# Designs tried in a protein design run: peptides against a protein of PDB entry 7BDX. Part 69

Target 1, 212 residues: chain A of PDB entry 7BDX
Amino acid sequence: EMGAAACTLLWGVSSSEEVVKAILGGDKALKFFSITGQTMESFVKSLDGDVQELDSDESQFVFALAGIVTNVAAIACGREFLVNSSRVLLDTILQLLGDLKPGQCTKLKVLMLMSLYNVSINLKGLKYISESPGFIPLLWWLLSDPDAEVCLHVLRLVQSVVLEPEVFSKSASEFRSSLPLQRILAMSKSRNPRLQTAAQELLEDLRTLEHN

## One batch from the design tools (peptide; aimed at target 1 I121)

Design b2_p22_3_s4 (made by RFdiffusion4, then SolubleMPNN; from b2_p22_3, 14 letters changed)
Fold by OpenDDE base, seed 1:
Structure b2_p22_3_s4 (fold): chain B 212 residues (1-212), chain C 212 residues (1-212), chain A 22 residues (1-22)
Amino acid sequence: as target 1 above (212 residues)
Amino acid sequence: as target 1 above (212 residues)
Amino acid sequence: SSMDEELIREDRKKVEEILAET
């Protein structure tokens, strides 16, 4: 309980750039983000057996950790810190996104995808994640999720790759050969307006890349 | 480990007024400070048996909680919040200061005394704590501690009472009759310059009150 | 060490930062 409450407060205040700078300016940041990855990994490994109630203190704690990582990645110095000093955490997030089944831990997946999207704003961050082993298969695996918010944040991350010619050119052959076009076309007709828009924009971006 | 790390970061960033306002502006603040009191109480109750290593994760967590309370009380809106909405926490801090033996949990005592001192800057806060049952005996009990930092922060809290005529007049008879004058005189000759100064100033303030 | 200026991607209009709300 107390750990979840403290971490939830830290998540809330981490929406401020000044708070992110204060978190990173201390000697505690490296330890915090190292233990964060381990804690998230331990939680995901525990899910295969007991249906831990989604509203558990442990779940709330892990959501707060993922929220903090997202908000740190929303700031330039936070992105730089993650890409330079917390690569293990990025590797852990990619691994955990692969380990979770479709429909499992939707909120956590969304937060982790948001953090990867924010990291992808930095060209060095985008290069790092896109060059990760199995990255393209992971995107398509995640896009098989029945949840509209998970799919939305996958499409936004895919768009982040597509919008960077230097990164996209390296994997364009694999990307085009494995593209779940029918799934994205179905999403472009979704009743969820955010998902619909993201799928339409991505389809337009992909068509532009085929003509160039 | 992770709870202590998160709470330590929250303590560090709570030194900012903007962070204190952000903590208090949410719906999570009441729950956080309620659980804070319970957690600190549980820790103090656990100390009577096992010499929990002072460097334990639990100790670090409780120190961070006490540090957060201190930093919240350093801000006007934080003092108002504590005095209006977290009186149970103030009562808990007073109780815990009484339950701890001389020389026991020195760092925690200092942080709790610092929080009470900050609360005492608000006249409503000073009234609330000074009207607490056994407050004057508690001050003298705490002043029996062999630690110079504990004694320093007790003397500062005593000075906060002495400097407010409206508060001091209500308890002046009890205060004068129980005053450990010989102990304070000994502290005014301490090799610790901060303790020496605080004891000298308090003795001057007390002499001024005897002539008025 | 010169903080290597974050090479922000040029097409900022489509790549907006996301804050996670509690």
Scores: peptide ipSAE 0.172, ipTM 0.824, DockQ to the pose 0.051
OpenDDE base, seeds 2, 3, 4, 5: peptide ipSAE 0.162, 0.067, 0.035, 0.126; ipTM 0.839, 0.818, 0.808, 0.824; seeds 3, 4 fail the geometry check

Design b2_p22_4_s1 (made by RFdiffusion4, then SolubleMPNN; its pose is not in this set)
Fold by OpenDDE base, seed 1:
Structure b2_p22_4_s1 (fold): chain B 212 residues (1-212), chain C 212 residues (1-212), chain A 22 residues (1-22)
Amino acid sequence: as target 1 above (212 residues)
Amino acid sequence: as target 1 above (212 residues)
Amino acid sequence: MLPPLPELPTEPPPPAPVGPLP
């Protein structure tokens, strides 16, 4: 309980750039983000047996951890820190997104996807995550999720890849051959306006890239 | 481990006024400070059996909690919040200072005494803590501690009481009758310059009050 | 390109205990 409360408070104030700078300026940042990955991994591994109540202290704690990572990645110096000094955490997030089944831990998936999207704003970060083993298959796996918010954040991450020529050129063949076009087309007709817009924009970007 | 790391990070950024305002502006502040008191109490109760290593994750976690309370009390709105909305925490701190033996948990005592001193800057806070049952005997109990830093922070808290006429007048009879004058005189000869100065200043303030 | 996504709620890492200002 107390750990979840403290971590939830830490998550909240990490929305400030000054707070992110204070977190990263201390000697404790490396340890914190190392243990963050381990804690998230332990939580996901525990889910195969017990339907953990999404409202448990443990779930809240892990959501707060993922939220902190997202907020750190929202700041330029935070992205640099994650890409330079916390690569293991990024690897863990990618792994956990693959380990979670469709419909499992939707809130956690959204937070992890938001963190990866924020990291993708840094070209070095985008290169790092897109060069991870099985990255393209992972995107399509996540796009099979029944949750509209998961799909939205996957599409945003896909768009970050597609709009960066230095990254997209390396994956263009695999991307074109494995693209779940019918799924994206279905999302462009979604009743969720955010998902609809994201899918339409991605389809337009992809069409532009086929004509070049 | 993770809880201690997160709480240690929360303690660090609470040195900022903006951060204290962010903590208190959220709907989670009341729950956090309620659980803080309970956690500190549980820790102190566990000490009667096991010499907990002062460097344990549990000790570090409780130090961070006490540090957060201290930093909140360093800010005007934080003092107001503690005095208005977290009185149980103040009561718990006073109780725990009484429960801890001389030489036991010195670092925790110092942090708790610093938090009470910061609360004492608010006249309403000073009135509240000074009107607590057994407050004057508690000060003298704490002044028997062999640790110079504990004694220093006790003397500072005593000075806050002595220098406030509205508070001191209520306790003047008990204060004069129970004052450990020989102990304070011994501290005025301490090799610790901070303790020496605090004891000398308090002795001068007390002499001024005897002549009025 | 969509802007970075900060997620609220957020609260901060540890200072040395700030004693009262003299």
Scores: peptide ipSAE 0.035, ipTM 0.746, DockQ to the pose 0.096; fails the geometry check
OpenDDE base, seeds 2, 3, 4, 5: peptide ipSAE 0.025, 0.027, 0.031, 0.023; ipTM 0.747, 0.747, 0.758, 0.728; seeds 2, 3, 4, 5 fail the geometry check

Design b2_p22_4_s2 (made by RFdiffusion4, then SolubleMPNN; its pose is not in this set)
Fold by OpenDDE base, seed 5:
Structure b2_p22_4_s2 (fold): chain B 212 residues (1-212), chain C 212 residues (1-212), chain A 22 residues (1-22)
Amino acid sequence: as target 1 above (212 residues)
Amino acid sequence: as target 1 above (212 residues)
Amino acid sequence: MLPPLPELPTTPPPPAPVGPLP
């Protein structure tokens, strides 16, 4: 209980860049982010295939951890820190996104995807995550999720890849050959306006790339 | 492990007034400080009379909690919050200071005493803690500690009481009748310059009160 | 009155918020 409460407060205050820089400027940052990845992994492994999100202090604790990572990644120096010094955490997040089944731990998936998106704002971060083995298949696996928020954040991450020529050119062949076009087209007709817009924008970006 | 790491980071960033205001401005503050007291109490009860400070994640976690309370109490709005909304925590800190033996959990005692001192900067806080049952006997019990830092912070808290006529007048009779004068005089001869100075200042304050 | 006693050192600045999920 207390760990979840403390971590939730840390998550809340980490919305400030001043606080993020404070976290990173201390001698505890490396340890914190290392243990964060381990804790998130241990939690996911403990779910034993349950597709339901657990309403527990443990879940809230892990959500807060993922939220902190997201807020750190929202800041330029935080992205640089994660990409330079905490790559194991990024690898863990990618792995956990693959290990979770469609519909499983939706809130955690959303937070992890938001963190990856924030990391992708930095070209170095985008290069790092997109060069991870199985990254493109992972994106398509995640797009099979029934949750609109999961799919929305996947589409945003895909767009970050597509809009960066230096990254997209390296995997363009695999990307085009495996693109779940029918799924994206279905999302462009979603009643969820955010999902609909994200899918339409991605489809427009893809059309523009085919004509160039 | 992760709880201790998260709480340690929260402690570090709580040194900023802006962060303290962010903690207090959220809807989680009341819950956090309530559980903080319970956690500290549970830890002290788990020590089973061991006089040694435990070098553990549990200890570090509780130190961080006490540090957060200290930093919150260092800010005017934080003192007001603690005295108005988290009195149970103050009662718990007073109780724990009595439950711990001389030399037991020295770091925790120092942090708890620092928090009480910070609360005592506010007249309302000073009134509240000084009107707690057994407060004066507790101060003398704590002055029997072999640790110079514990004694230093006790002397500072005693000075806060002595320097406030509205508070001191209410308990002046009990204070004077039970004053461990020989112990304070011994501290005024300490080789620790901080302890020596604090004891000398208190002795001067007490002399001034006798002549008035 | 002696100034309040802070414990552990201070660190710096700014932006983008994901607050705790309700």
Scores: peptide ipSAE 0.036, ipTM 0.774, DockQ to the pose 0.087; fails the geometry check
OpenDDE base, seeds 1, 2, 3, 4: peptide ipSAE 0.016, 0.026, 0.036, 0.010; ipTM 0.772, 0.776, 0.778, 0.770; seeds 1, 2, 3, 4 fail the geometry check

Design b2_p22_4_s3 (made by RFdiffusion4, then SolubleMPNN; its pose is not in this set)
Fold by OpenDDE base, seed 4:
Structure b2_p22_4_s3 (fold): chain B 212 residues (1-212), chain C 212 residues (1-212), chain A 22 residues (1-22)
Amino acid sequence: as target 1 above (212 residues)
Amino acid sequence: as target 1 above (212 residues)
Amino acid sequence: MLPELPELPTEPPPPAPVGPLP
């Protein structure tokens, strides 16, 4: 309980740029993010079947950790820190997103996807995550999720790749050959307006790239 | 480990007034401080004999909690919150300071004394802690500590009482009858310059009150 | 360029140094 409460408060205050700078300016940042990855991995490995006790202290703790990572990645210096000094954490997030089944642990999945999206704002971060083994198959795996919010953040991450020619050119062949076009088209007709818009915009971006 | 790391980061960032405001502006502050008291109490109760594993995750966690309380109490709105909404935590800190033997858990004792001193900056906080049962005997118990830093923070807390006529008048009889004058005089001759100065200043304040 | 995605469980404030403020 106490650890989850403390971590939740840290998550709350980490929404400030100045707090992120303080987290990173301390000598404990490296250790914190190293243990964060291990803790999230242990949690995901402990999930027996589809029943997540969402209200457990452990769940709340891991959500807070993922929230902290997201908020750190939302800041330029935080992205630089994660890509330079906490690559294992990024690899762990990518791994865990692959290990989780569609519909499993949706809230954590959303937070992890938000963190990766934030990392992708920097070209260095985008290069790192997009060059990770199995990145494109992972995107399609995640896009099979029944949750609209998971799919939304996947589409945003895909858009980050598509809008960066230096990254997209390296994966364009694999991307085009494996693109779940019918799934994205279905999302462009979603009743969820955010998902609908994100899917439409991505389809427009993809069409623009085919004409260039 | 992870809980201690998160709590330590929260402690570090809580040194900011704005972070304290955020901690308190959230709906989770009450629960956090409630569990904080319980966690510190459980730690102190778990101490078997004089051997504190200072390097344990549990010790670091409790130090971080006490540090957070201290930093919250350092801010005007934080003092108001603690006195209004977390009185049980203040009572717990007073209790734990009484339960700890001289020389036992010095670092925690210092942090808890710092928190009480910070609370004492507000008249409302000072009234609350000074009206706690056994407060004056507790001060003398703590002043028997072999650690100069513990004694320093006790003397500062005593000074806060002495310098507030509205509080001192209520306890003046008990204070005068039980004052460990010889101990304070010994501290005024300490090789520790901070302790020496604090003891000298307190002795001057006490003399001034005897002449009025 | 799409906007950043911060998470906000509560209002965020900034950091400052360790120690009691007397």
Scores: peptide ipSAE 0.047, ipTM 0.768, DockQ to the pose 0.108; fails the geometry check
OpenDDE base, seeds 1, 2, 3, 5: peptide ipSAE 0.038, 0.037, 0.041, 0.017; ipTM 0.767, 0.770, 0.767, 0.758; seeds 1, 2, 3, 5 fail the geometry check

Design b2_p22_5 (made by RFdiffusion4)
Pose (drawn by RFdiffusion4):
Structure b2_p22_5 (pose): chain A 212 residues (1-212), chain B 210 residues (1-210), chain P 22 residues (1-22)
Amino acid sequence: as target 1 above (212 residues)
Amino acid sequence: EMGAAACTLLWGVSSSEEVVKAILGGDKALKFFSITGQTMESFVKSLDGDVQELDSDESQFVFALAGIVTNVAAIACGREFLVNSSRVLLDTILQLLGDLKPGQCTKLKVLMLMSLYNVSINLKGLKYISESPGFIPLLWWLLSDPDAEVCLHVLRLVQSVVLEPEVFSKSASEFRSSLPLQRILAMSKSRNPRLQTAAQELLEDLRTLE
Amino acid sequence: APLALLGERSLAPLALLGERSL
């Protein structure tokens, strides 16, 4: 209970750039981010499906961990630190997104997809994520999730890699072969404006790159 | 005059999340949200045989109080703090909406309805408002108001209550059937564009979940 | 009511998205 309370407080204060700089400056953050991935992996493996039932100081603990990782990656030196020091944590995030079934732990998936988008803002972070093993199959599969907020964060991540045609050129062929053009087109007609324009903007960029 | 000027200044700065977080600790020593409800209750009671005066120092004081409550509830930890600590203030807001006759204190009713919408964004806040005494009769009473802006914010609150699970097993199935569907339909053909669109949106949501 | 604000609903309200800059 005490461990989760401290992680929740740290999630709250981690929204500040001054606090994020202080976390990376203290010589204990490396251990914190290594054991964070282990705790997130342990939490996901412990779930035999079901749902989560807002596990008392268990789900709030991992949510605080993913929330902290997201708020750290939201700051320039935070996403820089993560791609240099905590590349194993990025591997764990990409692995746990594929390991989590559609509809299972939706809040955890959005927090994790938000952190991958933030890390992709860093040039090396974009290279590391896009060159990870089944990255393209993972993207199209996360789009098969019924939750609209998960689909929105997948489209934001796809748009981020698509916005760097140099990195996008390495993962060619499968971007044209396997892309769920029909699902992205359906998302460009959603009554939710943020999801609708995210898919509309991604479709504009996808059609423009195939011709230009 | 001085009290209202300081409250208006606080309403201006309360649009910041950093300021809202700073306000939530101050409620301990000086019961800011406890005495806010008393001031709002005292103001409406003082309008015995009369309606609003406006441009007054007293009118802008309560407007600033309801504006601050709204701007606090607009921040995630603000609406979380209100539903945990200031449930009496939420009771007062819901009570004063029913106590105010139609056409009386229109601006105050709109600001109060905006704060209830914001608190409803929080899961416990939605339960607390929807399970409050006389809540459905209050929605009907507020929709009988001639002012379009009040009707708009009632429809926005009703839309917030209609969306999300609320157990869904006839707990929310009866809430939808008990609404003034005729008045919502009349407001769907309204000459006020903002009101017409809110009633249209709410009608789509009522039909979608039927 | 121009000074009043309407909140936003989110599964992750404490989480933040970064900004790209040169």

Design b2_p22_5_s1 (made by RFdiffusion4, then SolubleMPNN; from b2_p22_5, 10 letters changed)
Fold by OpenDDE base, seed 4:
Structure b2_p22_5_s1 (fold): chain B 212 residues (1-212), chain C 212 residues (1-212), chain A 22 residues (1-22)
Amino acid sequence: as target 1 above (212 residues)
Amino acid sequence: as target 1 above (212 residues)
Amino acid sequence: PPGAKLGEKSLAPGAKLGVKEE
């Protein structure tokens, strides 16, 4: 309980850029993000046994950790820190997104995907995650999720790859051969307006890349 | 481990007034401070059995909690919040300061005493703590501590009482009858310059009150 | 130039977005 409460407060205040700078300016940042990855991994590994209630202290704690990572990645210095000094955490997030089944831990997936999207704003971050083994298959696995918010954040991450010519050119063959076009077309007809827009924009960006 | 790391980061960033305002502006503040008191109490109750290493994760966690409370109390809105909405936490801090033996948990005592001193800057806070049952005996118990930093923070809290005529007048009889004058005189000769100064200033303030 | 992509912040439960008073 107390750990979850403290972590939730830290998540709330991490919405400030100055708080993120203060977290990263301290000597504890590396240790914190190292243990964050381990804690998130331990939580996800525990899910196949006990139906942990979504509102459990453990769930809230891990959501707060993922929220902190997201808010750190929202800021330029935070992205730089994660990509330079906490690569293991990024690798863990990618792994956990693969380990989770469709419809499992939706809120955690959203936060992790937001963190990866934020990391993708940095070209070095985008290179790092896009060059991760199985990254393209992972995107398509995640697009199979029934949750519209998960799918939205996946589409935005895909768009970040597509909009960067240097990154896209390396994976263009694999990307084109495995693209779940029918799934994206179905999302472009979604009743969820955010998902609909993101799918339409991605389809436009993809069409532009086929004509160049 | 992870709870202690998160709480330590929250402590570090709580040195900002804006972070304290953000903590208090959220709906989680009351719950956080309620559980903080319980967690600190549970820790102190556990000490009579196992020699917890001073550097244990549990110790660091509780120190970070006490540090957060101190930083909240350092700010006007934080003092107002504690005195209005978290009185049980203040009562717990007073109780724990009584439950701890001389030389036991020195760092925790210092943080708790700093929090009480910060609360004493608010007249309503000073009234609340000074009207607590056994407050004057507690001050003298704490002045028996062999640690100079504990004694310093006790003397500063005593000074906060003495410098407020409205508060001092209520307890003046008990205060004068129980005052460990020889102990304070010994502290005025301390090799610790901060303790020496605080004891000298308090002796001057007490002399001024005897002549008025 | 593609507009500087701003990172998105996650909202903690019960965290008020500090509305900057304009």
Scores: peptide ipSAE 0.120, ipTM 0.827, DockQ to the pose 0.084
OpenDDE base, seeds 1, 2, 3, 5: peptide ipSAE 0.119, 0.114, 0.111, 0.118; ipTM 0.826, 0.827, 0.827, 0.827

Design b2_p22_5_s2 (made by RFdiffusion4, then SolubleMPNN; from b2_p22_5, 11 letters changed)
Fold by OpenDDE base, seed 4:
Structure b2_p22_5_s2 (fold): chain B 212 residues (1-212), chain C 212 residues (1-212), chain A 22 residues (1-22)
Amino acid sequence: as target 1 above (212 residues)
Amino acid sequence: as target 1 above (212 residues)
Amino acid sequence: PSGAKLGEKSIAPGAKLGVREE
């Protein structure tokens, strides 16, 4: 309980850029983010057994950790830190997104996807993530999720890849051959306006790339 | 481990007034400080058995909690919050300071004493602490500690009582009858310059009160 | 010009959105 409460407060205050800088300026940041990955991994591995209540202290703790990572990644220096010094955490997030079933741990998936999107704002981060083994199949796996918010954040991450010619050119063949176009078209007709817009924009960006 | 790491980071960033305001502005502050007291109490109660290593994750966690409380109490709005909304935590800190033996958990004692001193800057906080049952005997018990830093923070807290006429007048008789004058005089000759100065200043303040 | 994409922050439960005073 106390750990979850402390971590939740840290998550709340990590919305400040100055707090993120303070976290990263200390000598404990590396250890913290290393253990964060391990803790998130242990949590996800525990889910196949007992239906842990979504509102458990354990889930709240892991959500807070993922929220902190997201907020760190929202800041330029935080992205640099994660990509340079905490690659294992990024690898773990990618792994966990693959290990989770469609509809499983939606809130955690959203936070992890937000963190990856934020990292993708840095060209080095985008390169690192997009060059990860199985990245493109992972995007399509995640896009099969029934949750509109999960799908929204997947589409935004896909868009980050598509909008960077240097990154997209390396994977363009695999991307085009595996693109779940019908799924994206279905999302462009979603009743969720955010998902609808994101799918439409991605379809426009993809069309622009076919004509160039 | 992860809880201690998160709490340690929260402690570090709580040195900012803006972070303290952010902690207190959220809906989780009350719960956090309630559980903080319980966690600190559980730790102190566990010490009578196994010699927990001073560098254990448990000790680091509790030190971080006490550090957060100290940093919150350093800020005006934090003092108001603790005195108005977290009295049980203040009572717990006073209790734990009494439960700990001389030389036991020195670092924790220092942090707890710093928190009480910070709370004492608020007249309402000083009134609350000084009106706590056994407060004066507790000060003398703590002043028997062999650690110079513990004794320093006790003397500073005693000085906060002495310098507030409205508070001192209520306990002046008990204070004068139980004052460990020889102990304070010994501290005024300490090789520790901070302890020496604090003891000298307190002796001057006490002399001023005898002549008025 | 690809406007500098701002990172998105996650909102902790019960954290007040600091209203950016405009």
Scores: peptide ipSAE 0.126, ipTM 0.829, DockQ to the pose 0.076
OpenDDE base, seeds 1, 2, 3, 5: peptide ipSAE 0.123, 0.121, 0.108, 0.115; ipTM 0.827, 0.828, 0.827, 0.826

Design b2_p22_5_s3 (made by RFdiffusion4, then SolubleMPNN; from b2_p22_5, 12 letters changed)
Fold by OpenDDE base, seed 2:
Structure b2_p22_5_s3 (fold): chain B 212 residues (1-212), chain C 212 residues (1-212), chain A 22 residues (1-22)
Amino acid sequence: as target 1 above (212 residues)
Amino acid sequence: as target 1 above (212 residues)
Amino acid sequence: PSGAKLGEKSIAPGAKLGVKEE
C-alpha cells in the first residue's frame, strides 16, 4: 500500500518540468530507472497465472512508474537521459508491450506507448526504438488491440516513424510489405474522433510518401 | 527496494514548496499521511527482535517518509494541513519517540523531532503537541539520549514551548518540577557548538522567565 | 520549421495540474 501511495504522489508531481530536472539531477536517478524496468517486468511476468485485479496496489504502483517514465520523456532533458542512460528501460518497455496479450493491461500499454512516443520526439530516441528487433511486427500486433486508446497511441508512434525520412527509409520496405492497411482504414471510420483523426492523418502521410 | 527508491525521490523533491503544495492540493494527501503513520509505527514495532540494519530498504523507506513529513511541516500550508487534517500522524510521531530506546534509530528520531519542531512554529500545532499526554516526560526521556543531534532537536522543541507564554503557563509547574537542569547545564558545556548554543539560549530563556 | 513536438504528460489520478497562478 504505502509504496503505491508514495509512487502515485511522485507521478503526480513529475508533471512539473522542475521536478523532472530535480529527479534527474540527483545521484539516485540511474538506480531508480533501472529498478523501474525490473519492477514493471516482474509485474507483467506475474500476470500469466492470477488475474491480478487492475485495482491492486501492485497495479497502481506499476501504473505510477510508467506514468513517471512518460512524464520524464515529456521534456527534452528527460528524453536525453532515457536515450543515453536508461536504454535498458526502453528495451524493457518494448519487450513488455510484446508480452502483454491484446486487451490485457490496457492502461499500462497506453502509458508505455505514451513514453515511447515522447522518446520518439528525440531523433536519437526514435532511431533507437525503431531499430529495435521486431519493432514493426510489434506495432502491428499492438494495433490489433480492441482498445481505441492503445490503437491511438500506436498510430501516433507509427506517424513519428513515417514523418522522419531518415528513419522511415531504413524500414520502408518492411513497413509497406506488412502494413495492416484494412485495419487503419477501419480506424479512419471510428466513432472515436481522436482515433479517426490519427488514422486519417497517417493515411494522408503514407499517400504523400508514395507519390514522392 | 523500488518503494524506498520512489519514496526517497519524493522526499528529495518535497524540499520544494511548490511540490508540497501539489501534494497537499491532491485528493491522495489524506490517505498518504494516514498510511505514513501506520508504516512508521509498523517499522518501530518490528525493531524489538532483529537489529534491522539501519541501511535496509525498510529503514530508508521510513526515513524518506519522516523526511517528507518534515518538509511538509517546513511551510505554512503544510503545518496547517498536519494540525487540522493529520493529527493522528502527530500522535504517532509522539508515540514512536516514546517507544524508541535511547540510542535506537537516531536518524528517525532526528527527523521526527524536526517535524514536531516545524509543526510547533504554528501556535495551534504547538498547543496540540504540548497538550499531548506525557509530552514533558517524553522531552526529558529524549534528552537522556547519548546522541547530540537528538538532544539538539529536543532543546529546540523545549525552547519553542518556553518562548510561547500561553503554552508555557499551562505546563510551567510540571516543567519546573521535572526540568533536568544538570543535563542541560552539561549540554551548555558540550564540544558540539550547535548543542552548546541551544543549551545556553534555553538556560537564558528560563532565567528570564524566573525573574519576570 | 516543424514545430517542436511537445511531449505529452500522463495525469496521475487525483493530481491537480499545478496551474501556475499567473
Scores: peptide ipSAE 0.215, ipTM 0.841, DockQ to the pose 0.079
OpenDDE base, seeds 1, 3, 4, 5: peptide ipSAE 0.211, 0.206, 0.211, 0.211; ipTM 0.840, 0.841, 0.841, 0.840

